# Peptides against a protein of PDB entry 2AZE, part 123

Target 1, 148 residues: chain A of PDB entry 2AZE
Amino acid sequence: AQECQNLEVERQRRLERIKQKQSQLQELILQQIAFKNLVQRNRHAEQQASRPPPPNSVIHLPFIIVNTSKKTVIDCSISNDKFEYLFNFDNTFEIHDDIEVLKRMGMACGLESGSCSAEDLKMARSLVPKALEPYVTEMAQGTVGGVF
Target 2, 101 residues: chain B of PDB entry 2AZE
Amino acid sequence: GRLEGLTQDLRQLQESEQQLDHLMNICTTQLRLLSEDTDSQRLAYVTCQDLRSIADPAEQMVMVIKAPPETQLQAVDSSENFQISLKSKQGPIDVFLCPEE

## One batch from the design tools (peptide; made by RFdiffusion4, then SolubleMPNN)

Design b1_p20_2_s2 (from b1_p20_2, 7 letters changed)
Fold by OpenDDE base, seed 2:
Structure b1_p20_2_s2 (fold): chain B 148 residues (1-148), chain C 101 residues (1-101), chain A 20 residues (1-20)
Amino acid sequence: as target 1 above (148 residues)
Amino acid sequence: as target 2 above (101 residues)
Amino acid sequence: GISRKQIEEARKIIEEAKKK
């Protein structure tokens, strides 16, 4: 009947919404792990060195990076107030945000690709609240996607 | 029947979504706590060495962009070149190169 | 400062250009 058809449409809509939220949650978890792991790493490093790094040697979050071949010719136009930039590249380039950089640094413990060692998984679990630990486990196993 | 089954499915999906919302709230709270902690923010940095480890400046030029919130970024593929446009509304944009050793 | 969405959109443009 029409009523059942309407509910079937609604069911599918909710399933899709849940799928989207699952993806968002996974990304949030990765961010949390990466940030906390980064902070922990740097705290330990500074303690070992007994000093903070030189101010001009570090890049605080947030940031993005643009990389291209060293042979790429880049022209840059900057407004007087530095509110506007225009870059021209004679070749292709790549853009990465800080989260992706942290992932490539291993700060997310390989959880982003389901490539966690036992130690990586242990670290990842230690960096999230208890309520998120089961989800971290599912991410490591690649079993996220089911409705719980 | 069919109606009963669908109704039950919707109730279960509602509960599942509520659980997801709860987990997301926990996660966003943790991220907020990090953003509000001055010590954490002080330690939230990477080094040029870190960037070199993922993109070798010997072969790749690595440009760092620090932009205020709500900054617009647009890429354009033209017949002659590729472009990146940055427009900030809240302050100056900082751009610098990551040096090689 | 720059949203992930904008970065993804920019990346898409660049990736499509590489395929030409």
Scores: peptide ipSAE 0.396, ipTM 0.910, DockQ to the pose 0.935
Fold by OpenDDE base, seed 4:
Structure b1_p20_2_s2 (fold): chain B 148 residues (1-148), chain C 101 residues (1-101), chain A 20 residues (1-20)
Amino acid sequence: as target 1 above (148 residues)
Amino acid sequence: as target 2 above (101 residues)
Amino acid sequence: GISRKQIEEARKIIEEAKKK
């Protein structure tokens, strides 16, 4: 019947929306874990060193990274006020945001790839509110995707 | 019947979505709190050593870009064109390289 | 800084370019 067909369409619509929100939530969780873990690491490091690092030796968030072969020739044009930059490369390049950098640093505890040790998972859980812990567990197991 | 089954499914999906919304709100709140905490922001940094650990400067050049909010980024990576353009509206853009050890 | 959305958009552009 037409009524059933309409409901099936709505069902599919909701399923897709839920899937999108699941993806967004996972990313938000990873960001939270990564940021908190980074802050914790640096706090500990500074305490051990009994001083903060030199200001020019660190890169504060937010930032982006561009990497390319060391052999790549880069032509850079900069406006006088430094409001505009144009980079021309003679070969391919990669762009990474700060979050991706943190993930590669292990700040997300391998949760992004489901490659968490028991210790990594414990750390990840400790860096999120209690309500998020079950979801973190599911992410670590690669079992996220079902409907709650 | 079919109608009853679909109705039940939709109700369950609604509950699931509400749960997700709640969790997302928790996450966004936590991130906001981090952004508002001065000490956390002071400690929210990476080092050149960190960057070298993920991109070997012996093989790769690593460029860092610090730009104000609302900066426009355009990138093209094709066989005919390899380009990045940045346009800021709120201040100067800072670009620097991570040195090789 | 540069928004996450802007970076994602740039990535998409790059990916599409590579497919051509």
Scores: peptide ipSAE 0.172, ipTM 0.881, DockQ to the pose 0.651
Fold by OpenDDE base, seed 3:
Structure b1_p20_2_s2 (fold): chain B 148 residues (1-148), chain C 101 residues (1-101), chain A 20 residues (1-20)
Amino acid sequence: as target 1 above (148 residues)
Amino acid sequence: as target 2 above (101 residues)
Amino acid sequence: GISRKQIEEARKIIEEAKKK
């Protein structure tokens, strides 16, 4: 009985660990798709324009953004070496990393929300190694979570 | 019995986790390849238009922060204001607004 | 850059403030 109880505890531990890894894998897949899709988009755009965009018009990854109302008053204190910044806002603000930006841009093909058209899913599958395609399909269907 | 069943479950879970680890390794490898590819990194950018597409361009101010790895970010909610603190140990932090603003 | 964890922690603080 005690042995069974010990194994049941271990079973639960493993299940939880697997669940965590599944979440991590899904995020990694979304990152991969988003990055590759972004690169493809920009490559195509530059080819069509026959030139790269102006240097000051683009923001290379990685980055984060802070957005707030234009009416928000912001004060900024910067150290001499620019190693430290302190921003003071008189109202709330939002913070987003580059991955979230890419997702909102649709670079993850809607896979992050399970809102993929047939074309989106096709694109998503094309941007991952073959071994990951089944998982992408499961993500699109919302069927990820089973222990395989 | 219960013992045999649990033992079998644990074996199956181990196999499942190994498969999962394999997939994760594949994925992380792909991400590393992207980070090491000069052309990909050159093309890994967004425009100010992109940023405006995810935030109301008429009502929102968008500030971009480019910070070295391991930069610390802390937000503070006070009764008087909201704060963001950035501290880098590996170089200067770059903060700017999109030129299109 | 800045870790996702730190961003999420910061976001949590701000979101909680919004709920007040």
Scores: peptide ipSAE 0.389, ipTM 0.908, DockQ to the pose 0.914
Fold by OpenDDE base, seed 1:
Structure b1_p20_2_s2 (fold): chain B 148 residues (1-148), chain C 101 residues (1-101), chain A 20 residues (1-20)
Amino acid sequence: as target 1 above (148 residues)
Amino acid sequence: as target 2 above (101 residues)
Amino acid sequence: GISRKQIEEARKIIEEAKKK
């Protein structure tokens, strides 16, 4: 009886861990797709232009962005060595990392929201190793969540 | 019996977790390869136009922050204002505005 | 540079502020 109880506790623990790993894997896949898609886009663009963009015209990863209303008053204090910044906003703001930016750019092919067209899914599959393709398909179908 | 059923469940869960670990290893390996590829990293960029497409500067101000690893970011909500503090230990922080077209 | 964890924590603070 006690053994069965212990195993039930362990079962629940493993189920929770698997759920967490599923979430982590999905995010990793989205990152991979987004990064590769971004690189592919830029490579194609540079090939068409026959030159890279000016160095100061692009923002390399990693980065974060902070956005707020243009009406928001912002005060900024910066240390002499620029090691420390303090921003004061008189209104709310948003913070986004580069991955979220890429997702909003469509670099993850809508896979993050289950909004994949046939073309989007084809692109997504082409940007991952073969072993990950079935999982990409499941993500697109919204069928991820079960136990393998 | 109950014991046999639970034992079987745990075996199946173990197999599932092993499969997940394998897939995660493949994925992390790919990401590492991307990070180590100089050409890929050179092409890993967005433009101000990209940022404008997701946050229109006509309506929103967009601030870009480039910070060294291990930089600390803290937000504070006060009754009077909202704050963001940045503290770097490994170098200067670069902050600039995405220009409005 | 800045960890996702810190960004999420900051976002949480801001989101909670929006509810007030």
Scores: peptide ipSAE 0.395, ipTM 0.910, DockQ to the pose 0.947

Design b1_p20_2_s3 (from b1_p20_2, 6 letters changed)
Fold by OpenDDE base, seed 1:
Structure b1_p20_2_s3 (fold): chain B 148 residues (1-148), chain C 101 residues (1-101), chain A 20 residues (1-20)
Amino acid sequence: as target 1 above (148 residues)
Amino acid sequence: as target 2 above (101 residues)
Amino acid sequence: MISKEQIEEARKIIEEAKKK
């Protein structure tokens, strides 16, 4: 019947939306873990050093990075007010946001790639509210993707 | 029947989505708390050493860009070169290399 | 600051360039 057809269309729509939300939630969890882990690391480091690092020695979030070969020739045009930049590279480059940098630093405990040790998983769980712990476990096991 | 089965499926999907929404709300709340916490933001930094650890400093140059919200970034691949265009409407853009480089 | 979408778009352009 037409009613069943309509419901099947709606079912597919909801499945797709759920899939999107699962992806979004996973990213949010990774961000939370990465941020908290970074803060924890730095707090510990500063405590051990008994002082904060020099202001000009650190880069606060948010930021992005552009990396390229040291052999790459870069020309830069900057507006007077520094509102506009134009970079010209004679070779390819890479762009990474701060979250990706944190992931590569291991701040997400390898959860982003499913490469969590027992210690990594323990750390990851400790950096999220209790309600999110089961989902973190599922992420580590690679069992996220189904409907629950 | 088929109708009853589909109806049940939709109810289950609704419950699943509600659970996801709940978890997402918890997560976004935590992120907002972090962003509003002065001490956390003070400690939310990386070092040039961190950046060098992910990009081989022997072979790679690392450029850091700090831009105001809503800044536009556009990359262009031309036959002659590659370009990055940055345009801010809310303030100056800060671009620098790690001092240790 | 700069949206993740813009970064992804830029990355796509550069990745395609690397294939050449």
Scores: peptide ipSAE 0.308, ipTM 0.902, DockQ to the pose 0.906
Fold by OpenDDE base, seed 4:
Structure b1_p20_2_s3 (fold): chain B 148 residues (1-148), chain C 101 residues (1-101), chain A 20 residues (1-20)
Amino acid sequence: as target 1 above (148 residues)
Amino acid sequence: as target 2 above (101 residues)
Amino acid sequence: MISKEQIEEARKIIEEAKKK
């Protein structure tokens, strides 16, 4: 009886750990797809233009963005060495990291929401190693969560 | 019996976790390779047009923050306080404004 | 400390940076 109880506790612990790893893997896959897709897009664009964009016209990863209403009043305090910034807003704001930006740009092919078209899914699969393709398929179907 | 069933479950879960670990290693390796590839990093950028597509500067002000690794970000968004604090340890922080047009 | 307007006038505006 006690032995069975111990094993049940261990079972639950392992299930939770697997769930956590599944979540982490999904995020890693999305990052990989988004990054590779972004690079491909830009490479193609530069080839068509026959030149790279001006250095100050683009924002290289990593970055974050902050957006708020244009009517929001912002006070900014900056240290002399620019090591510290303090922004005070009179209204709500949003913060997004570069990965989220890429997702919203469609760089993750809609895989993050499980709403991929056939073409998007094909693109997503092409941007990952073969071993990850089945998982990408499951993500697109929204069926991730099962035990392998 | 119950014991036998639980033992079998644990074996199956172990195999599942090993598979996940393997996939995660593959994915992590791919990301590392991307970070080490100079050409890929050169091409890893977004434009103001991209930012406008997700947050229209006609309605929203969009700031871009470039900060060194290990920079601390503190954000408060409540009814009483709306604040963002950035503290870098490794270098200066750059802030850019995305134009409307 | 600078205001939002001052930030908008700063040389860190991406559009102005593109001109350089």
Scores: peptide ipSAE 0.019, ipTM 0.860, DockQ to the pose 0.026
Fold by OpenDDE base, seed 5:
Structure b1_p20_2_s3 (fold): chain B 148 residues (1-148), chain C 101 residues (1-101), chain A 20 residues (1-20)
Amino acid sequence: as target 1 above (148 residues)
Amino acid sequence: as target 2 above (101 residues)
Amino acid sequence: MISKEQIEEARKIIEEAKKK
C-alpha cells in the first residue's frame, strides 16, 4: 500500500542519516582523543624539561600545512594587508589540516585506522568520558555499524 | 502485518538516532571545554619536529598557514602550474616555513 | 581557521591533477 511505501522511504532516509551521524561521531571522538593526548604529551614534556620550549619552536592549533618537494619552485603574491595570498607551484603539493597532522603523529592512538595495540586502546579509552568508551571499543574492532 | 513491522522499525531507528545525538552532545561538550580551558589551549601545539616526523625533512618543504576563521582556501590546477588561493575577511594570514629547513 | 570541507575540495583538485 501507499502507506507502506511512504514508510519504506522514510526508513531508508533515517538509515542514511544515522550512518552520517555515526561518521560524524567517530570524527568527534578522534578529535577529542587527539587533542587531549596532545595536551597531555606536552604537559608531561614541559614538566620534565628545564624550561618551556622556545615560543618560535611551537605551532598552536589551529593551522594547516602545505608540503611539497624542496625542488618545487614556489611563487607567492601577498596583498598589502596580508588578507590575500596566492601561491604558484610548478609541481604538485599536499595540504593537511591540524587534525590530520595529529592523527599521523599517533595522537589518536591509531584508532582512526583500527590499528590500535592493547596499550593504544587503553590510552584512547582513558581520554573519553565513560559513555563513549563502548564506541571507542567498537571503533578499534571495526564493528561500528550496528543500530543502537 | 508489514505496516506494523515498518512502524516498529522506525521507532527503533528514532531511538538509535537519539542515542547518537546524545553521544555527539557529550563529544561536542568535551571539545568546547577544551577550547575554553586556557591551560589546554596553551598546551595545544605541535613542534616543527612533529611536522618533520610526518613529512620527509630531507625531501620536503613544510609551509605552515595560520589563518583567521572564515578564511577561504581554494586550489587551482592549470596547464602551467598549481595554485593555492587564500582570502581572509577577519584579519591577516600568517605563513611561514619550519625553521629547521 | 580553514574548514575541513575547503581543504578536502582543494585536495580533490590536486589529486585529480596527479592522475592526468
Scores: peptide ipSAE 0.312, ipTM 0.901, DockQ to the pose 0.906
Fold by OpenDDE base, seed 3:
Formats: sequence, structure tokens, C-alpha cells
Structure b1_p20_2_s3 (fold): chain B 148 residues (1-148), chain C 101 residues (1-101), chain A 20 residues (1-20)
Amino acid sequence: as target 1 above (148 residues)
Amino acid sequence: as target 2 above (101 residues)
Amino acid sequence: MISKEQIEEARKIIEEAKKK
């Protein structure tokens, strides 16, 4: 019947939306873990050194990075007010946001790739509210994706 | 019947989505708290050493871009070159190489 | 900040260019 068909369409729509939200939640969890872990790392480091790092030695979030071969020729045009930039590269380049940088630094405890040791998982769980711990566990096990 | 089954499925999916929304709200709240905590923001930094650890320091140039919110970034593949355009509406863009370079 | 979406779009363009 037409009514059943309409409900089937709605069912599929909801399933897809749930899938998207699951992905979004996983990313948010990774961001939270990465940020908190970074802050803890730096706090501990500064405490041990009894001073903050030199101002010009750190990059505060948010940022993005562009990396390319040192042999790449880069031309840059900048507007007078620095509101506009145009870079020309004679070779390919990569762009990474700060979150990806943190992940590569291991700040997400390898959770993003399911490469968590027991210690990594313990750290990850400690950096999220209790309500999110089961999801962190599922992420580490690679079992996220079902409808609950 | 089929109709009853579908109706029940939709109810269950609604409950599942509500649970997801709840978890997402918890997570976004935590992120917001981090953004509002001045001490956390002060400590939210990476070093040039960190950046070098994720990029081959011997072979790679690392450019850092700090741009205001809502800045537009566009990449273009043109003949014989690649381009990145940045356009800010809220302030100047800061671009620099890592000082350790 | 620059949105992750914009970065991904830019990355996509560059990655596709690499395939040529």
C-alpha cells in the first residue's frame, strides 16, 4: 500500500540520518578527547618546566597547516589589509586542520583508527563524561554502526 | 502486519535518534566548556616540534594559517600550478612558517 | 577558523589533481 511505501521511505531517511549522526558523534568525541589530552599534556609539561614555553614557539588553536615539499615554489599575493591571500604552488600540497594534527600526534589515543592499547583506552575513557564511555569503548572495538 | 511493523520500527528509530541527540548534546557541551575556559584555551597549543613530528621536517615545508571565523578557503587546480585562496570577512589572516624552520 | 568542510573540499580538489 501507498502508506506502507511512505513509511518505508521515512524509515530509510531516518536510518541515514542516524548513520550521519553516529559519524558526527564519533568525530565530536575524538575532538573532545584530543583537546582535553592536549591541554593535560601541556599543563603537565609547563608544571614540570615551571614556566610556559616561549611565545613564538607555540601555535594556539585554531589553525590549519599547509605542507609541501621544500622544493615547491610558492608565490603569495596578499591584500593590503591582509584579508585576502592567494598562494600559487608549482607542485601539489596538503592541507590539514588542527584536529587532524592532534590525531596524528596521538592526542585522540589512537581511537580514530581503532589502534588503542589498554592504556590508551583508559586515557580516552577518562577524558569523556560517563555517558560517553560506552561509545568510546565501542569505537575502540570497532563495533559502532548499529542502531541501538 | 507490515504497517504495524513499520510503525514500530519508526518508533524505535525515533528513540535511537533521541539517544544519539542526547549524547551529541553532552559532547558539544563539553567542547563548549573547553572553549569557554580561559586556562584550557591558553593550554590549547601545539609546538613546532609537534608539527615537525607529523610532517617530514627534512623534506616538508610547513605553513601555518590562522584565520578568523568564517574565512573562505578555496583550492584551484589550474594549468601548471595549484592555488589556495583565502578570504576573510572578520579580520586579517596570519600566515607564517614554523619558527623552527 | 576555516570550516572542516571547506578544507575537505579543497583537499578533494588537490587529491583529484594528483590523480591526473
Scores: peptide ipSAE 0.314, ipTM 0.901, DockQ to the pose 0.947

Design b1_p20_2_s4 (from b1_p20_2, 6 letters changed)
Fold by OpenDDE base, seed 3:
Structure b1_p20_2_s4 (fold): chain B 148 residues (1-148), chain C 101 residues (1-101), chain A 20 residues (1-20)
Amino acid sequence: as target 1 above (148 residues)
Amino acid sequence: as target 2 above (101 residues)
Amino acid sequence: GISKEQLEKARKIIEEAKKK
């Protein structure tokens, strides 16, 4: 009885860990696709323009975005060495990391929401190693989640 | 019996987890390769136009934060307090605004 | 281009604020 109880506890622990790893894997796949797609886009754009963009016109990863209404009043305190920042807003704000920005740009091909066209899915598959293609397909179909 | 069934389940779960670990290793390897590729890093950028597509500066103020690794970020967004705190230990933090046009 | 000037104009030194 005690043996079975111990194994049941371990079973539950492993199931939860697998669930977490599935989520992590999906995120890693999205990151890979988004990043490679971004690089590909920019490479193509620079080739077409035959020059890189102006230095002050681009933001290199990594970065964080904060957005709020243009009417929001912001009070900013900065240390002398710029090691510390404090922002006070009089209204709500949003924070987005660079990956989320890339997703919103469509760099993940809509895979994050399962909203992939046939072309999007083709692109997504082309940006991952062969071993990951089945998982990409499952993500697009919304069939990820089972234990395999 | 029950014990045998549980034991078998655990073995199957172990195999499943190992497969996941393998796939994750493939992903992390690919990401590392990208991070180590100088040309890829040079091309790993977004433009102001890109940012405007997700948050139009005509309606939204868009602030960009570039901070060193392990920078502490604290955010409070409630009816009583709207605050962001940043603390870096490895260098200065750069903050700038995306222009409206 | 991307500007830091607007933020710098409203900048307050945190260390000074901590003293108050």
Scores: peptide ipSAE 0.021, ipTM 0.860, DockQ to the pose 0.033
Fold by OpenDDE base, seed 5:
Formats: C-alpha cells, structure tokens, sequence
Structure b1_p20_2_s4 (fold): chain B 148 residues (1-148), chain C 101 residues (1-101), chain A 20 residues (1-20)
C-alpha cells in the first residue's frame, strides 16, 4: 500500500541520516581526542623543559599544510596586502588540514584506522567524556555502524 | 503486519538517532570548551619537528598557511593545472616554510 | 588560539578544495 511505501521511504531516509551522523560523530571524537592529546603532550613537554618553546618555533592551530616535492617549481604571486595568494606548481601537491596532521602524528591514538594498541585505546578513552567511551571502543574494534 | 513492523522500525530509528544526537552534543560541547580554554589554545600547536615526521623537508617542501576565517581556497590538482588560490576578506594570509628547507 | 568555528571553517575549506 501507499502508506507502507511511504514509511519505507522514510525508513531509508532515517537510516541514511543516522549513517551520516555516525560519520560526523566519529570525526568529532577523533578531533577531540587529537586536540586534547596534543595539548597534553605539549603541556608535559613544556613542563619538562621548564619553559615554553620559542614563539616562532611552533605553529598554532588552525593551519593548512601544503607539501610537494622539493623538485617542484612553484610560482607565487602575492598581493600587496597579502590578502590574495596564487601558487602555481609544475607538479602535484598535497593539502592537509591540521586534523589530518594530528592524526598522522598519532594524536588520535590510531583510532582513526582502528589500529589502537591497548595503551592507545586507554589513552583515547581517557580523553573523552564517559558517555563517549563505548563509542570509542566500538571505533577501535571497527564495529561502528549498527543501529542503536 | 507490515505497517506495524515499519512503524516499530521507525520508532527504533528515532530512538537511535536521539541517542546519537546526544552523543554529538556532548562531543561538540567538549570541543567548545577546548576552544574557549586559553591554556588549551596556547598549547594547541605543532612543531616543525612534528611536520618533518609527516613530510620530510629534505624531500618535500612544506608550506604552512594560516588564513583568517572565511578565506577562500581554490585548489586544482590535475595533469594540466596545479594551482592553489587563496583569497581572504578579513585580513592578511600568513604563509611560511618549514625552516629546515 | 582558535575557535571551534574557525576550526570547522578550516576543515570545510580543505574539504571543498580536495573535491575540486
């Protein structure tokens, strides 16, 4: 019947929405873990060094990284007010946001790839509110995707 | 029947989504707290050494871009065009290279 | 320092750029 058909469409719509939200939540969790872990790392490092690093030696978030082969020729045009930049490369380049950098640094404890050691998982869990711990566990196990 | 079954499914999905929304709210709250904490923001940095661990400046040019909010970024990475365009409306864009280059 | 909004905007910029 038409009614049942409508409900089936709605069911599918909701399933897709849930899937999208699950993905968003996972990313948010990874961001949280990465940021907190980074802050924790730096705090400990500065405590051990007994002073903060020189201002010009660190890059505060947010930032974007562009990397390319050192052999790549880059032409750069910059406006006088530095409001506009144009880079032309003669070869491929990569763009990474700060979160991706943090992930590659291991700040997300390998949770992003489900490659958490026991210690990594412990760290990850410690960096989220209790309510999120079960989800972190599921992420580590690769079991996220089920409907609650 | 079929109708009842579908109705039940929708109810279950609603509950699931509500739980999911709750978790998302918790997470976003934590991120807001982080963004509002001065000490955390002070400590939210990476070093050139960190960047070297990802892209070795001996082999890769590593450029860092710090742009104001609402900056437009256009990137084309194709066989015929390799380009990045940045346009800020709120202030200057800072671009620098990792010192080890 | 960064705000949540700034972070999200940065992510969005990169995301959009990567799609092109």
Amino acid sequence: as target 1 above (148 residues)
Amino acid sequence: as target 2 above (101 residues)
Amino acid sequence: GISKEQLEKARKIIEEAKKK
Scores: peptide ipSAE 0.022, ipTM 0.869, DockQ to the pose 0.137
Fold by OpenDDE base, seed 2:
Structure b1_p20_2_s4 (fold): chain B 148 residues (1-148), chain C 101 residues (1-101), chain A 20 residues (1-20)
Amino acid sequence: as target 1 above (148 residues)
Amino acid sequence: as target 2 above (101 residues)
Amino acid sequence: GISKEQLEKARKIIEEAKKK
């Protein structure tokens, strides 16, 4: 019947929306873990050193990274007010945002790739509220996607 | 029947979505708390050593770009054109280079 | 620390480039 067909369309629509929200939630969880882990690391490091790092030796979030071969020639055009930049390269480059950098640093405990050791998973769970712990576990196991 | 089954599925999906929304709200709240905590923001940094672990300046030039929120970024990476364009609306863009040593 | 030296050597002013 037409009514059943309409409901099936709606069902698929809702399933897709849920899938999108699951992806968004996973990314938010990874960000939270990465940020908290980074802060914790730096706090510990500064305590051990008994001083903060030199101000010109650190880069505060947010940022993006552009890397290319040292042999790459870069032409940089900049506006007077520094509101506009144009970079021209003679070879390929890579762009990474700060979250990706943190992930590659291991700040997300390998949760982003499901490569968590028992200790990594324990750390990840400790950095989220209790309500998010089951989802962190599912991410580590690669079982996210089910209806709950 | 079929109609009853579909109706039940939709109700279950609604409950699942509500749970997701709840979890997302919790997570968003945590991120906001981090952004509002001055001590956390002070400690939210990476070092040159961190960047070297991602891309070694001995082989790669590592450029750091700090731009205000809502800055437009356009990138072209093709065999004939390699370009990055940045345009901010809220303030100046700052660019740094990670030293080799 | 973080340096801008290498980048500054290659910098051009957009407005001046547009005038050419």
Scores: peptide ipSAE 0.022, ipTM 0.863, DockQ to the pose 0.032
Fold by OpenDDE base, seed 4:
Structure b1_p20_2_s4 (fold): chain B 148 residues (1-148), chain C 101 residues (1-101), chain A 20 residues (1-20)
Amino acid sequence: as target 1 above (148 residues)
Amino acid sequence: as target 2 above (101 residues)
Amino acid sequence: GISKEQLEKARKIIEEAKKK
């Protein structure tokens, strides 16, 4: 009885660990797709324009976006450490990392929400190694979470 | 029996985890390759137009923060405090705004 | 693109912070 109980505890521990790794893998896949898709888009755009974009007209990754009402007052200060910055707002703000921005741009092909079209799914699959394609398919269908 | 069933479950879970580990290794490898490719990094950018699609500067102020790797970020968004704290370990932080048009 | 004005505003904020 005790042995079975011990194994049940271990089983649950492993299940939770697997769940965590699944989440991490999904995020990594989305990052890969988003990055590759972004690069591909920009490469094509530059080819069509026959030139790179003007300097200072683009924002290279990595970056962080902060948005707030245009009426929000922002104060910026530097603390004791010269590398430390403090921003104070008088109202709520939103903060987004570059990956989230790419997702909202559609660079992850809608895979992040599991609502991608057939064409989006095709694109997503084309941007990952073959070994990851089945998982991409599962993500698109919202069927991730099961045991392999 | 119960013991045999649990033992089998654990073996199956082990195999599943190994598969996940393998896939994760593939992903991380791909991401590293992208980070090491000069041409990819050159093309890894967004435009102000892209940002406007996320948050329109006509309604929202859009601030971009370029921070060195390993920069720590702390954000507080509550009724009593609205704050972002950044601590870089590798260099200065750059901040700029996207225009409305 | 990013306007000179907007960039300068951001820089100004940082510079003022350094003075504090």
Scores: peptide ipSAE 0.019, ipTM 0.864, DockQ to the pose 0.030

